# Designs tried in a protein design run: peptides against a protein of PDB entry 2AZE. Part 32

Target 1, 148 residues: chain A of PDB entry 2AZE
Amino acid sequence: AQECQNLEVERQRRLERIKQKQSQLQELILQQIAFKNLVQRNRHAEQQASRPPPPNSVIHLPFIIVNTSKKTVIDCSISNDKFEYLFNFDNTFEIHDDIEVLKRMGMACGLESGSCSAEDLKMARSLVPKALEPYVTEMAQGTVGGVF
Target 2, 101 residues: chain B of PDB entry 2AZE
Amino acid sequence: GRLEGLTQDLRQLQESEQQLDHLMNICTTQLRLLSEDTDSQRLAYVTCQDLRSIADPAEQMVMVIKAPPETQLQAVDSSENFQISLKSKQGPIDVFLCPEE

## One batch from the design tools (peptide; aimed at target 1 D97, target 2 P69 A75)

Design b1_p17_8_s2 (made by RFdiffusion4, then SolubleMPNN; from b1_p17_8, 6 letters changed)
Fold by OpenDDE base, seed 5:
Structure b1_p17_8_s2 (fold): chain B 148 residues (1-148), chain C 101 residues (1-101), chain A 17 residues (1-17)
Amino acid sequence: as target 1 above (148 residues)
Amino acid sequence: as target 2 above (101 residues)
Amino acid sequence: GFTVHLENRKDLIVTVK
């Protein structure tokens, strides 16, 4: 019936929206874990050193990085007010945002790639509110969205 | 029947989406709290050693870009042209190299 | 070509050509 067809269309729309929200939630969780883990690491390190690191030795979030071979020739043009930059490379390069950097540093405990050990999972769970712990577990098991 | 089944499915999906919305609200709240915490922001940093661990400066040059919010980044890829363009509207862009160890 | 690793961010407008 036409009514059933309408409901099926709505069902599909909702399924797609849920899938999108699941991806967004996973990213938010990873960001939270990575950030809190980073802060915790640095706090502990500063406590052990009994002093903060030199000001010019650290890079505060947010940031992005560009990496390329040391052999790559780079030409740079900068506006007078530094509002505009133009980089020309003679070879390939990579761009990574701070979140990707944190993930590669292991700040997300390997949760992003499903490579969480028992200890990694324990750490990840400890860095989120209790209500999010079940979802973190599902992420680690790769079972998120399995019901849908 | 079929209609009843679809209706039930939609109700279940609605409940699932509401749960997701709730969890997302929790996450955004936590991130906001971290953003507003001065001490957390002070400790929200990486070192050059951290960057070297993910991109070996012995082989790779690592450039750090600190740009204001809403900065436009354009990347061009062709067989002969590799280009990055940065345009800020809110302030100057800071670019520096991560020193080799 | 080049590789871009960027997550869903609101503070950066990225255009790849």
Scores: peptide ipSAE 0.306, ipTM 0.901, DockQ to the pose 0.878
OpenDDE base, seeds 1, 2, 3, 4: peptide ipSAE 0.269, 0.209, 0.023, 0.267; ipTM 0.898, 0.899, 0.870, 0.898

Design b1_p17_8_s3 (made by RFdiffusion4, then SolubleMPNN; from b1_p17_8, 8 letters changed)
Fold by OpenDDE base, seed 4:
Structure b1_p17_8_s3 (fold): chain B 148 residues (1-148), chain C 101 residues (1-101), chain A 17 residues (1-17)
Amino acid sequence: as target 1 above (148 residues)
Amino acid sequence: as target 2 above (101 residues)
Amino acid sequence: SFKVHLKNVKDLTVTVL
């Protein structure tokens, strides 16, 4: 009885750890897809244009985005060496990292929200190693996280 | 019996975790390779048009912050205080605005 | 161009109209 109880505790511990790893893996997959898709898009665009974009027309990763209503007043204090910034807003704001921006751009093919069409899924699969394709499929179907 | 069942469950869970670990290793390797590839990094950029697609400048202002690694970011978004604090230890921070079309 | 640099000043008020 005691041994069974101990094993049950261990079982639960392992289940939780697996669930955490599933979440981490999903995020890593999304990052990979998003990055590769972005690079692919830009490479193709530059090839068609026969030139890179103007230097001041692009933002390279990494970055973060802050957005707020255009009516929001922002006070910004900057240190002389630009090592410190302080922003004060008179209303709510949003912060997004570059990965989230890529997701919203559709670079993760809608896989992040389960809004993956057949074409999107095909693209997503093409951007990961073969070993990851089954998991990408599971993500698209929303079947990840079930009992193993 | 119960003991045998639990033992089998644990074995199955171990196998599942090993599979996850393997897949994670593949992913991290791929991401590392991307980060080490100069051409990929050169092409890892977004445009103002991209940013407009996610936040309409007609209604939202968009600030882009480029900060060195390990920059500290603190944000407060409450009914009484709306603040972002950035502190870099490795270099200057750059802030850009995405202009309206 | 896409980038509009914020000026490096101690106190800067930004209002988007």
Scores: peptide ipSAE 0.026, ipTM 0.882, DockQ to the pose 0.035
OpenDDE base, seeds 1, 2, 3, 5: peptide ipSAE 0.024, 0.024, 0.025, 0.026; ipTM 0.880, 0.878, 0.873, 0.880

## One batch from the design tools (peptide; aimed at target 1 H96 D97)

Design b1_p18_1 (made by RFdiffusion4)
Pose (drawn by RFdiffusion4):
Structure b1_p18_1 (pose): chain A 148 residues (1-148), chain B 101 residues (1-101), chain P 18 residues (1-18)
Amino acid sequence: as target 1 above (148 residues)
Amino acid sequence: as target 2 above (101 residues)
Amino acid sequence: SSSVTFKVDEFRGSLTFS
């Protein structure tokens, strides 16, 4: 019984590591797909009607987004060297990652929620190495859990 | 008995984790190659029209933050106001708005 | 007061304070 208790806590510890790793693997697959999809969307757009986009109309990764109502008062304070910033808001605001932005743009082909059309899934499968294809299929069905 | 049952479980979980680590290894390698790729990095950008479909600078205000790696972001819910603090240990941070308003 | 602190490069998803 004593030894069994030690094996059970070790089992539960491993089950927690696997559950955390599965979520990490899924996120990494979505990033890999989203990044590659964004790059190919821009590579193609730069062919159609030549001359690369003007530098001010473009934002390179990595970045963060903050949005609030157009009315919301914002108070900005900056350190000399611009290493430190402080923003005060008199209303609700939202903070979004670039990956989240890319996902909402559909760069991950709806795979973030299994919302893939046949073409979306085909696109997602082609942007990931063959060894990751089964796991992409698992993500597309939502049958990722059960903890294998 | 139960001891063998738990031992067999630990073996399944050991093999499953080795497989997961392998796939994660392949996955992070793909991401590393993307980061070391100059042409991909040059093309890894979003337009102002992109940031629109997720929050357009017509009704809402959109702010872009670009801080070097390792920088800290603290968000605070005061008794009366909201705040975002950014502290970069190395390198300056950049902040700007979107053109359409 | 309530607060959340993390690294910018490690942040994933979205955060809303209301």

Design b1_p18_1_s1 (made by RFdiffusion4, then SolubleMPNN; from b1_p18_1, 5 letters changed)
Fold by OpenDDE base, seed 4:
Structure b1_p18_1_s1 (fold): chain B 148 residues (1-148), chain C 101 residues (1-101), chain A 18 residues (1-18)
Amino acid sequence: as target 1 above (148 residues)
Amino acid sequence: as target 2 above (101 residues)
Amino acid sequence: SKSITLKVDKFRGSLTLS
């Protein structure tokens, strides 16, 4: 019947929307864990050290990094007010935002790739509100979305 | 029947979506609180050593870009063109290398 | 071949790939 057909279309629409929200939620959780873990690490490090890291070695968020081979030739054009930059490379490059950097540093506890040890999972859970802990567990197990 | 089953499915999906929305709100709130906390922001940094663990400066050049909010970055990485364009609306952009490089 | 745009995330105040 037409009514059933309409509901089936709506069902599929909702499933797709839920899938998108799941992806967004996972990213938000990873960001939260990464940020809190980073702050915790640095706080501890500064407490243990006689001094904080040298100012010229510290990069505060937000930032992005661009990496390329040392052999890559880069031409850069900069506006007078430094509002505009243009980089031309003679070979491939990579761009990473700060969140990706944090993930690669292990700040997300390997949760992003499902490579959490028991200790990593414990850390991850400790860095989120209680309401998010079940979802963190699902992420670690790779079972997110299984109920839908 | 079919209609009843579909109706039930939609109700269940609605509940699931509401749960997701709630969790997302919690996450967003937590992130906002972090961004508003001065001490957290002071400690929200990485070191050049951290970056070396990601891209070894012995093999790779690592360029750091600090840009204000609403900055646009357009990147093309193809066999015909390798380019990055930055345009800021709110202030100057800072680009630098780690001193250990 | 890759074309990407980075934007500042208004919620966390950081840059994200999009």
Scores: peptide ipSAE 0.036, ipTM 0.886, DockQ to the pose 0.299
OpenDDE base, seeds 1, 2, 3, 5: peptide ipSAE 0.020, 0.031, 0.027, 0.031; ipTM 0.872, 0.881, 0.877, 0.883; seeds 3, 5 fail the geometry check

Design b1_p18_1_s2 (made by RFdiffusion4, then SolubleMPNN; from b1_p18_1, 6 letters changed)
Fold by OpenDDE base, seed 5:
Structure b1_p18_1_s2 (fold): chain B 148 residues (1-148), chain C 101 residues (1-101), chain A 18 residues (1-18)
Amino acid sequence: as target 1 above (148 residues)
Amino acid sequence: as target 2 above (101 residues)
Amino acid sequence: EKSITMKVDKFRGSLTLS
């Protein structure tokens, strides 16, 4: 029937929206875990050293990274007010945001790739509110993707 | 029948979406708390050693870009063109290199 | 060929620090 067809279209629309929100939530959880884990790591390190690191030795978030071979020739044009930059390379380059850097550092405990050990999962759970713990568990198991 | 089944499915999907919205609100609240905590902001940093762990400066040049929000980044990476363009509208952009050690 | 057009805020997500 036409009504059933209309409802099926709506059903599919809602399923797609839920899938999008699931992806967004997972990314937000990973960000939260990564940032909190980073803060804890640095706090512990500074306590052990009994002093903060030199100001010029650290990079505060947010940032992005561009890397290329040391053999790559780079030409850079900068506006007087530093509002505009133009980089020309003679070879390929890579761009990474700070979240990706944190993930590669292991700050998300391998949750992003389903590579969580029992210890990693314990850490991840400890860095989120109680209401988010079940979802973290599902992420670690790779069972997120269906409907609740 | 089929109509009743679809109607029930839509109700269940609505409940699922509401649950997701709730969890997302909790998560965004936590992120705001981090952004508002002075001590957390002070400790939210990486070191050059961290960057070396993902891209060794012995082999790779590592450039760090700190730009204001809403800065536009355009990148072209092809066999004939390799370019990055940055355009800020809220303030100056800082670019520096991670030293090798 | 890779072509990217993004805003810096896309790299920050929902968290704004510094």
Scores: peptide ipSAE 0.030, ipTM 0.879, DockQ to the pose 0.273
OpenDDE base, seeds 1, 2, 3, 4: peptide ipSAE 0.024, 0.023, 0.024, 0.023; ipTM 0.874, 0.874, 0.873, 0.874

Design b1_p18_1_s3 (made by RFdiffusion4, then SolubleMPNN; from b1_p18_1, 7 letters changed)
Fold by OpenDDE base, seed 1:
Structure b1_p18_1_s3 (fold): chain B 148 residues (1-148), chain C 101 residues (1-101), chain A 18 residues (1-18)
Amino acid sequence: as target 1 above (148 residues)
Amino acid sequence: as target 2 above (101 residues)
Amino acid sequence: SKSLTLRVDKFRGSLVLS
């Protein structure tokens, strides 16, 4: 019947929405873990050094990075007020946001790629509230996606 | 019947979504707390060494861009054009280059 | 505005982080 068809459409819509939210939650969890892990690392490092790093030696979030071959020729145009930049490259480049950088640094404990060791998983769990721990476990196992 | 089954499915999905929303709220709250914590933000940094670990300047030039919120970034990466355009409306854009060592 | 056409090696000397 038409009523059943309508409900089936709604069911599919909700399933897709849930799937999208699951993806968003996973990303948020990874961000949280990465940020907290980064802060923890730096705190420990500064304690060991007994001082903060020089202010111009570090890059605070947020940022993006652009990388290209060292052979790439770059044309850079900058407005007088530095509000506008135009970069022209003679070859391909890559752009990465800070979260991706943190992931590649291992700050997300390999959770993003399902490469969590027991120690990594322990760390990841320790960096989230208790309510999120089961989800972190599911992420590590690759079992996220079921109805709960 | 099928109608009753679908109705039950929708109720179950609603409950699942509510649980998911709750988890998301917890997570976003934690992220907000991090952003509001002065010490955490002070410690939320990477070094050039970190960047070298993911893109070694011996092989790759690593340029860092710090821009105000809502800065427009447009990138074209094709055989016809390789370009990055940045436009800020809230302040100057800072560009840094990580040294090789 | 300013326009610079640089190789990476030249660019490295211009916008050093630290």
Scores: peptide ipSAE 0.025, ipTM 0.873, DockQ to the pose 0.037
OpenDDE base, seeds 2, 3, 4, 5: peptide ipSAE 0.025, 0.023, 0.023, 0.022; ipTM 0.873, 0.872, 0.872, 0.873; seed 4 fails the geometry check

Design b1_p18_2 (made by RFdiffusion4)
Pose (drawn by RFdiffusion4):
Structure b1_p18_2 (pose): chain A 148 residues (1-148), chain B 101 residues (1-101), chain P 18 residues (1-18)
Amino acid sequence: as target 1 above (148 residues)
Amino acid sequence: as target 2 above (101 residues)
Amino acid sequence: STSFTFTVEELPSSLSLS
């Protein structure tokens, strides 16, 4: 019984590591797909009607987005060297990651929620190495859990 | 008995974790190659029209923050106001708006 | 007061305070 208790806590510890690693693997696959999709969307757009986009109309990764109502008062304070910043808001605001932005743009082909058309899934499968294809299929069905 | 049952479980979980680590290893290598790729980095960008479909600078205000790696972001819910604090240990941070308003 | 501290590399997908 004593030894069984030690094995059970070890088992639960491993189950927790696997559950965390599955979510990490899924996020990474989505990033790999989203990045590669964004790059190819821009590579193609730069062909159609030559001259690369003007530098001010473009934002390179990595970045963070903050949005609030157009009316919301914001108070900005900056350190000399611009290493430190402080923003005060008199209303609700939202913070979004670039990956979240890329997902909402559909760069991850709806795979973030299994919302893939046949073409979306085909696109997602082609942007990932063959060894990751089964796991992409698992993500597309939502049958990722059960903890293998 | 139960002791063998738990030992067999630990073996299944050991093999499963080895497989997951292998796939994660392949996955992070793909991401490393993408970061080391100059042409991909040059093309890894979003337009103002992109940031629109997720929040357009017509009704809502959109702010872009670009801080070097390892910088800290603290968000605060005061008794009366909201705040965002950015502290970069190395390198300056950049902040700007979107053109359409 | 409630505070949240993150590394920009470890930000959640989305955060909203109301």

Design b1_p18_2_s1 (made by RFdiffusion4, then SolubleMPNN; from b1_p18_2, 9 letters changed)
Fold by OpenDDE base, seed 3:
Formats: structure tokens, C-alpha cells, sequence
Structure b1_p18_2_s1 (fold): chain B 148 residues (1-148), chain C 101 residues (1-101), chain A 18 residues (1-18)
């Protein structure tokens, strides 16, 4: 019947929306873990050194990085007000936002790929509110995606 | 029947979505609190050593971009064109190189 | 070609495809 058909369409719509939100939630969890872990690491390091690092030796969030071979020739054009930049490379490059950098640093404890050690998982769980701990466990096992 | 089954499924999906929304709100709240905390802001940094660990400056040049929110970044990475365009409407963009050691 | 919008509504920031 037409009524059933309409509901089936709506069902599929909701399933897709849930799938999208699951992905968003996983990313939010990773962001939280990575950020807290970074802050914790730096706090500990500064305490051990009894001073903060030199100002020019650190890059504060937020940032973007671009990396390419050091042999790559880069031409740069900058507007007078520095509102516009144009970079031309003679070879391939990579772009990373700060969260991707943090992931590659291990700040997300390998949770992003489900490759957590026991210690990594313990750390990850400790950096989220209690309500999120079950989800972190599922992420580590690669079992997220079910409807509940 | 089929209609009743579909109706029940939709209710269950709604409950599932509400649970997801709740968890997302928890995460967002935590991130906002961290972002607004002065001490956390001060400690939210990476070092040149960190960047070297993911992109060795001995082989890779690392360029750092500090841009205002809503900056547009256009990237072309093809066999014949390698380009990055940055356009900000909220302020100047700062670009610098991560030094090698 | 990829076009991103740089979101800094919270930390960490994100490059989001437009």
C-alpha cells in the first residue's frame, strides 16, 4: 500500500541520517580524546621541566599544515593585506588540519583505526565522560554501526 | 502486520537517534569547555619535534598556516597542476615554515 | 579540485569539504 511505501522511504531516510550521526559522534569522540591527551601531555612535560617551552618552539591550535618534498619548488603570491595566498607547487603536496596531526601523533590512542593496545584503550576511556565509555570500547573493537 | 512493523521500526529509530544526539551533545559540551578554558588553550600546542615525527623535515618541508575561521582553502593536486589557494574574509593569514633540526 | 571551509567553531579545528 501507499502508506507502507511512504513509511519505508522514511525508514531509509532515518537510517541514513543515523549513519551520518554515528560518524560525526565518532569524530567528536576522537577530537575530545586527542585534545585532552595533548593538553595532559604538555601539562606533564611543563611540570617536569618546571617551565613552559620557548614561545617560538610551539604551534598553538588551531593550525593547518602543508607538507611536500623539500625539493619541491613553491611559488607564493600574497595579497597586500595577507587575506589571499596562492601557492603553486611543481610536485604533489599533503594538507592536514590539526586534528589529523594529533591523530598521527597518537593523541587519539589509535582509536581512529581500531588499533588500540590495552594501555591505549585505558587512556582513551579515561579521557571521556562515563556515558561515552561504552562507545569508545565499541570503536576500539570496530563494532560501531548497529542500531540501538 | 507490515504497517505496524514499520511504525514500530520508526519509533525505535527515533529513540536511537535521540540517544546519539545526547552523546553528541555531551561531546560538544566537553569540547566547548576545553576550548574556553584558558589553561587548556595555553597547553593546546604541538612542538616542532611533534611535526617532525609525522613529517621528517630532512625529507619534507612543513609549512604551517594560521588562518581565521571560515577561510576558504582550494586545493588542486593533479599530474599537471599543484596549487593551494587561501581566501580569508575575517583577517590576515599567517604562514611560516617549521624549522629543520 | 577540492574546496574546504576552515571551521574553528571549537578546538580542534577542521577542514570541511564545501
Amino acid sequence: as target 1 above (148 residues)
Amino acid sequence: as target 2 above (101 residues)
Amino acid sequence: EKVYTYLVEQLPSRLVLS
Scores: peptide ipSAE 0.484, ipTM 0.924, DockQ to the pose 0.207
OpenDDE base, seeds 1, 2, 4, 5: peptide ipSAE 0.109, 0.482, 0.483, 0.342; ipTM 0.895, 0.924, 0.924, 0.913

Design b1_p18_2_s2 (made by RFdiffusion4, then SolubleMPNN; from b1_p18_2, 11 letters changed)
Fold by OpenDDE base, seed 3:
Structure b1_p18_2_s2 (fold): chain B 148 residues (1-148), chain C 101 residues (1-101), chain A 18 residues (1-18)
Amino acid sequence: as target 1 above (148 residues)
Amino acid sequence: as target 2 above (101 residues)
Amino acid sequence: EKTYVFSIEQLPSKLVLK
């Protein structure tokens, strides 16, 4: 009885670990798709324009975004060497990493929400190695989550 | 019996995890290749137009933060104080608004 | 009061402070 109980505890531990890894894998896939799609977009755009964009007009990864209402009062303190920043907001704000920005730009093809069109899914599949294509399909259908 | 069933389940879970690890390794490899490709990194950027498309500059202030690796970010969420603290160990932090703002 | 401490590489994709 005790042995079975121990194994059941271990089973649950492993199930939770697998669930966590599934989430991590999905995020990695989304990152890969988003990055490759972004690079592809920009390469095409630069080719069409026959020049790169002005340096001050682009933001290279990595970065984070903080957004808040324009009415929000922000107090900022900066160290002389710019190693330390302190921002105080009088209202709510949001922090987004670059991946989230790319998702909202559609660079992940809507795969993050399972809202891919046929064209989106085609693009997503084209941006991953063959071994990952079935998983991409499952993500698009919202069927990821089972123990395989 | 029950014990045999549990043992079998654990073996199956191990196999599933191994498959998952394999797929994760593939993804990690692809991301590493992207990070090592100079041309890809050169092209890994967003524009101010991109940011405007996800956050309306008419309503939202958008602050961009570029910080060195291992920079610490501390955020405080309370009814009395909303705060972000940034502490870098490897260099200066760059904070700016989109030029169009 | 909620305090969040992250390395810049370990930020969640989205964090909303309210």
Scores: peptide ipSAE 0.412, ipTM 0.915, DockQ to the pose 0.881
OpenDDE base, seeds 1, 2, 4, 5: peptide ipSAE 0.027, 0.388, 0.030, 0.095; ipTM 0.871, 0.914, 0.866, 0.891

Design b1_p18_2_s3 (made by RFdiffusion4, then SolubleMPNN; from b1_p18_2, 11 letters changed)
Fold by OpenDDE base, seed 4:
Structure b1_p18_2_s3 (fold): chain B 148 residues (1-148), chain C 101 residues (1-101), chain A 18 residues (1-18)
Amino acid sequence: as target 1 above (148 residues)
Amino acid sequence: as target 2 above (101 residues)
Amino acid sequence: EKKYVYLVEKLPSKLVLK
């Protein structure tokens, strides 16, 4: 009985660890797809334009975004060396990292929400190594973890 | 019996975890390759149009922050105080705004 | 050919926005 109990505890520990790794893997896949898709989009756009974008017209990764209502009053103080910034808002704000921005742009092909069209899924699969394609399919169907 | 079943389950879980580890290694390798590829990094950018697409420009102001590694960001978002503090140790911080249409 | 005409502006040392 005690031996069985010990093994059940170990089983639960392993299940939880696997669950955590699955979440981490999904995020890594989304990042990979988003980055590759962004690069591909921009490469195509530059080819069509026959030139890179003008200076000061684009923001390179990495970055973070702060957004708030246009009605929000923002007081910004900057040190002389620009090492320190202080922003005071009179209302709520949001902070997003660049990965979240890419997701909202659709760079992850809707895979993050499991709402992929057939075309989106095809794109997502094309942006990962072959070994990851089955997992991408599972993510799109919302069936990740079915092997448990 | 119960013991035999649990033992078999643990073996199966071990195999599943090994598969996950392998897939994660593939993913991390791909991301590292992207970070090391100069052309990919040159093309890893967003435009003001992109930023406007994620937040309604009629309603939201979007500010972009580019900071060196190890920059400290502290944010307070409460009914009594709304503040963001940035402190860099390695260099200057750049903050940008997209112009209104 | 598509042209990229967007601008990104740096904030001044001190600014009151909106």
Scores: peptide ipSAE 0.161, ipTM 0.891, DockQ to the pose 0.027
OpenDDE base, seeds 1, 2, 3, 5: peptide ipSAE 0.027, 0.018, 0.030, 0.031; ipTM 0.883, 0.869, 0.874, 0.880

Design b1_p18_2_s4 (made by RFdiffusion4, then SolubleMPNN; from b1_p18_2, 9 letters changed)
Fold by OpenDDE base, seed 1:
Structure b1_p18_2_s4 (fold): chain B 148 residues (1-148), chain C 101 residues (1-101), chain A 18 residues (1-18)
Amino acid sequence: as target 1 above (148 residues)
Amino acid sequence: as target 2 above (101 residues)
Amino acid sequence: SKTYTYLIEQLPSRLVLS
């Protein structure tokens, strides 16, 4: 019947939306873990050093990085007010945001790639509110979506 | 029947989505708290060593971009054109190289 | 050719496809 067909369409629509939200939630969790882990790392490091690092030796979030071969020739054009930049490369480049950098640094405890050891998982759980711990566990197990 | 089953499924999906929304709200709240915490922001940094660990300047040049929110970044990566354009609306953009050493 | 347009968003920087 047409009514059932309409509901099927709606069901599919909701399923897709839920899927998208699950992905977004997972990313948010990873961001939270990575950020908090970074802060803890640096706090500990500064405590051990008994001082903060030199101001110009660190890069505060947020940032974006572009990497390319050292052999790549880059031409840069900058507006007078520095509101506009134009970079021309003679070879390929990569762009990464800070979260991706943090993930590659292991700040997300390997949760993003299924490389989460028991200790990593424990750390990850400790860096989120209690309400999110079950979801972190599900992420580690690859069982996200079991609530459907 | 099928209609009743579908109706029930939709109700269940609605509940599931509400749970997701709740969890997402918790996450966004936590992130906002982090952004508002001065100490956290002070400690929210990476070092050149960190960047070297993921993109070794011995082989790769690492350029750092500090740009205001809503800055437009357009990247073209093709066999004939390799380009990045930045356009900020809220302030100046700072670009610098991460030193090898 | 591949062209990507991003917006830089806050809450630790995130590149969002436009």
Scores: peptide ipSAE 0.431, ipTM 0.912, DockQ to the pose 0.340
OpenDDE base, seeds 2, 3, 4, 5: peptide ipSAE 0.314, 0.114, 0.100, 0.117; ipTM 0.904, 0.891, 0.892, 0.893

Design b1_p18_3 (made by RFdiffusion4)
Pose (drawn by RFdiffusion4):
Structure b1_p18_3 (pose): chain A 148 residues (1-148), chain B 101 residues (1-101), chain P 18 residues (1-18)
Amino acid sequence: as target 1 above (148 residues)
Amino acid sequence: as target 2 above (101 residues)
Amino acid sequence: SFTINFHRPDYIEVTVTS
């Protein structure tokens, strides 16, 4: 019984590591897909009607987004060297990652929620190495859990 | 008995984790290659029209933050106000708005 | 209240306090 207790806690510890790692693997696959999709969308757009986009109308990754109501008062304080910043808000605001932005743009082909059309899924499968294809299929069905 | 049952479980979980690590390894390698790729990095950008479909600078205000790696972001819910603090240990941080308003 | 969505906490250290 004593030895069984030790094996059980070890088993539960491993089950926790696998559960964490599955979520990480899924996020990484979505990033791999989203990044590659964004790059190819821009590579194609730069063909159509030549001259690359003006530098001010473009934001390179990585970045963070903060949005609040147009009325919301913001108070900005900056350190000399611009290493430190402080913002005060008199209302609710939202913070979004670039990956989240890319997902909302549909760059991950709806795979973040299994919301893929046949074309979306085909696109997602082609942007990932063959060894990752089964796991992409698992993500598309939502049958990722059960903890293998 | 149960001891063999737990030992068999530990073996299944060991093999499953080795497989997951392998796929993660392939996955992070793909991301590393993308980061080392100059043409991809040059093309890894979003337009102002992109940031619109997720929050347009017509009704809402949109702020873009670009801080070097390892920088800290603290968000605070005071008794009366909200705050965002950014502390970069190395390198300056950049902040700007979106053109359409 | 406010909403925070991050997928790369290794790039940015995020701390939330109340």

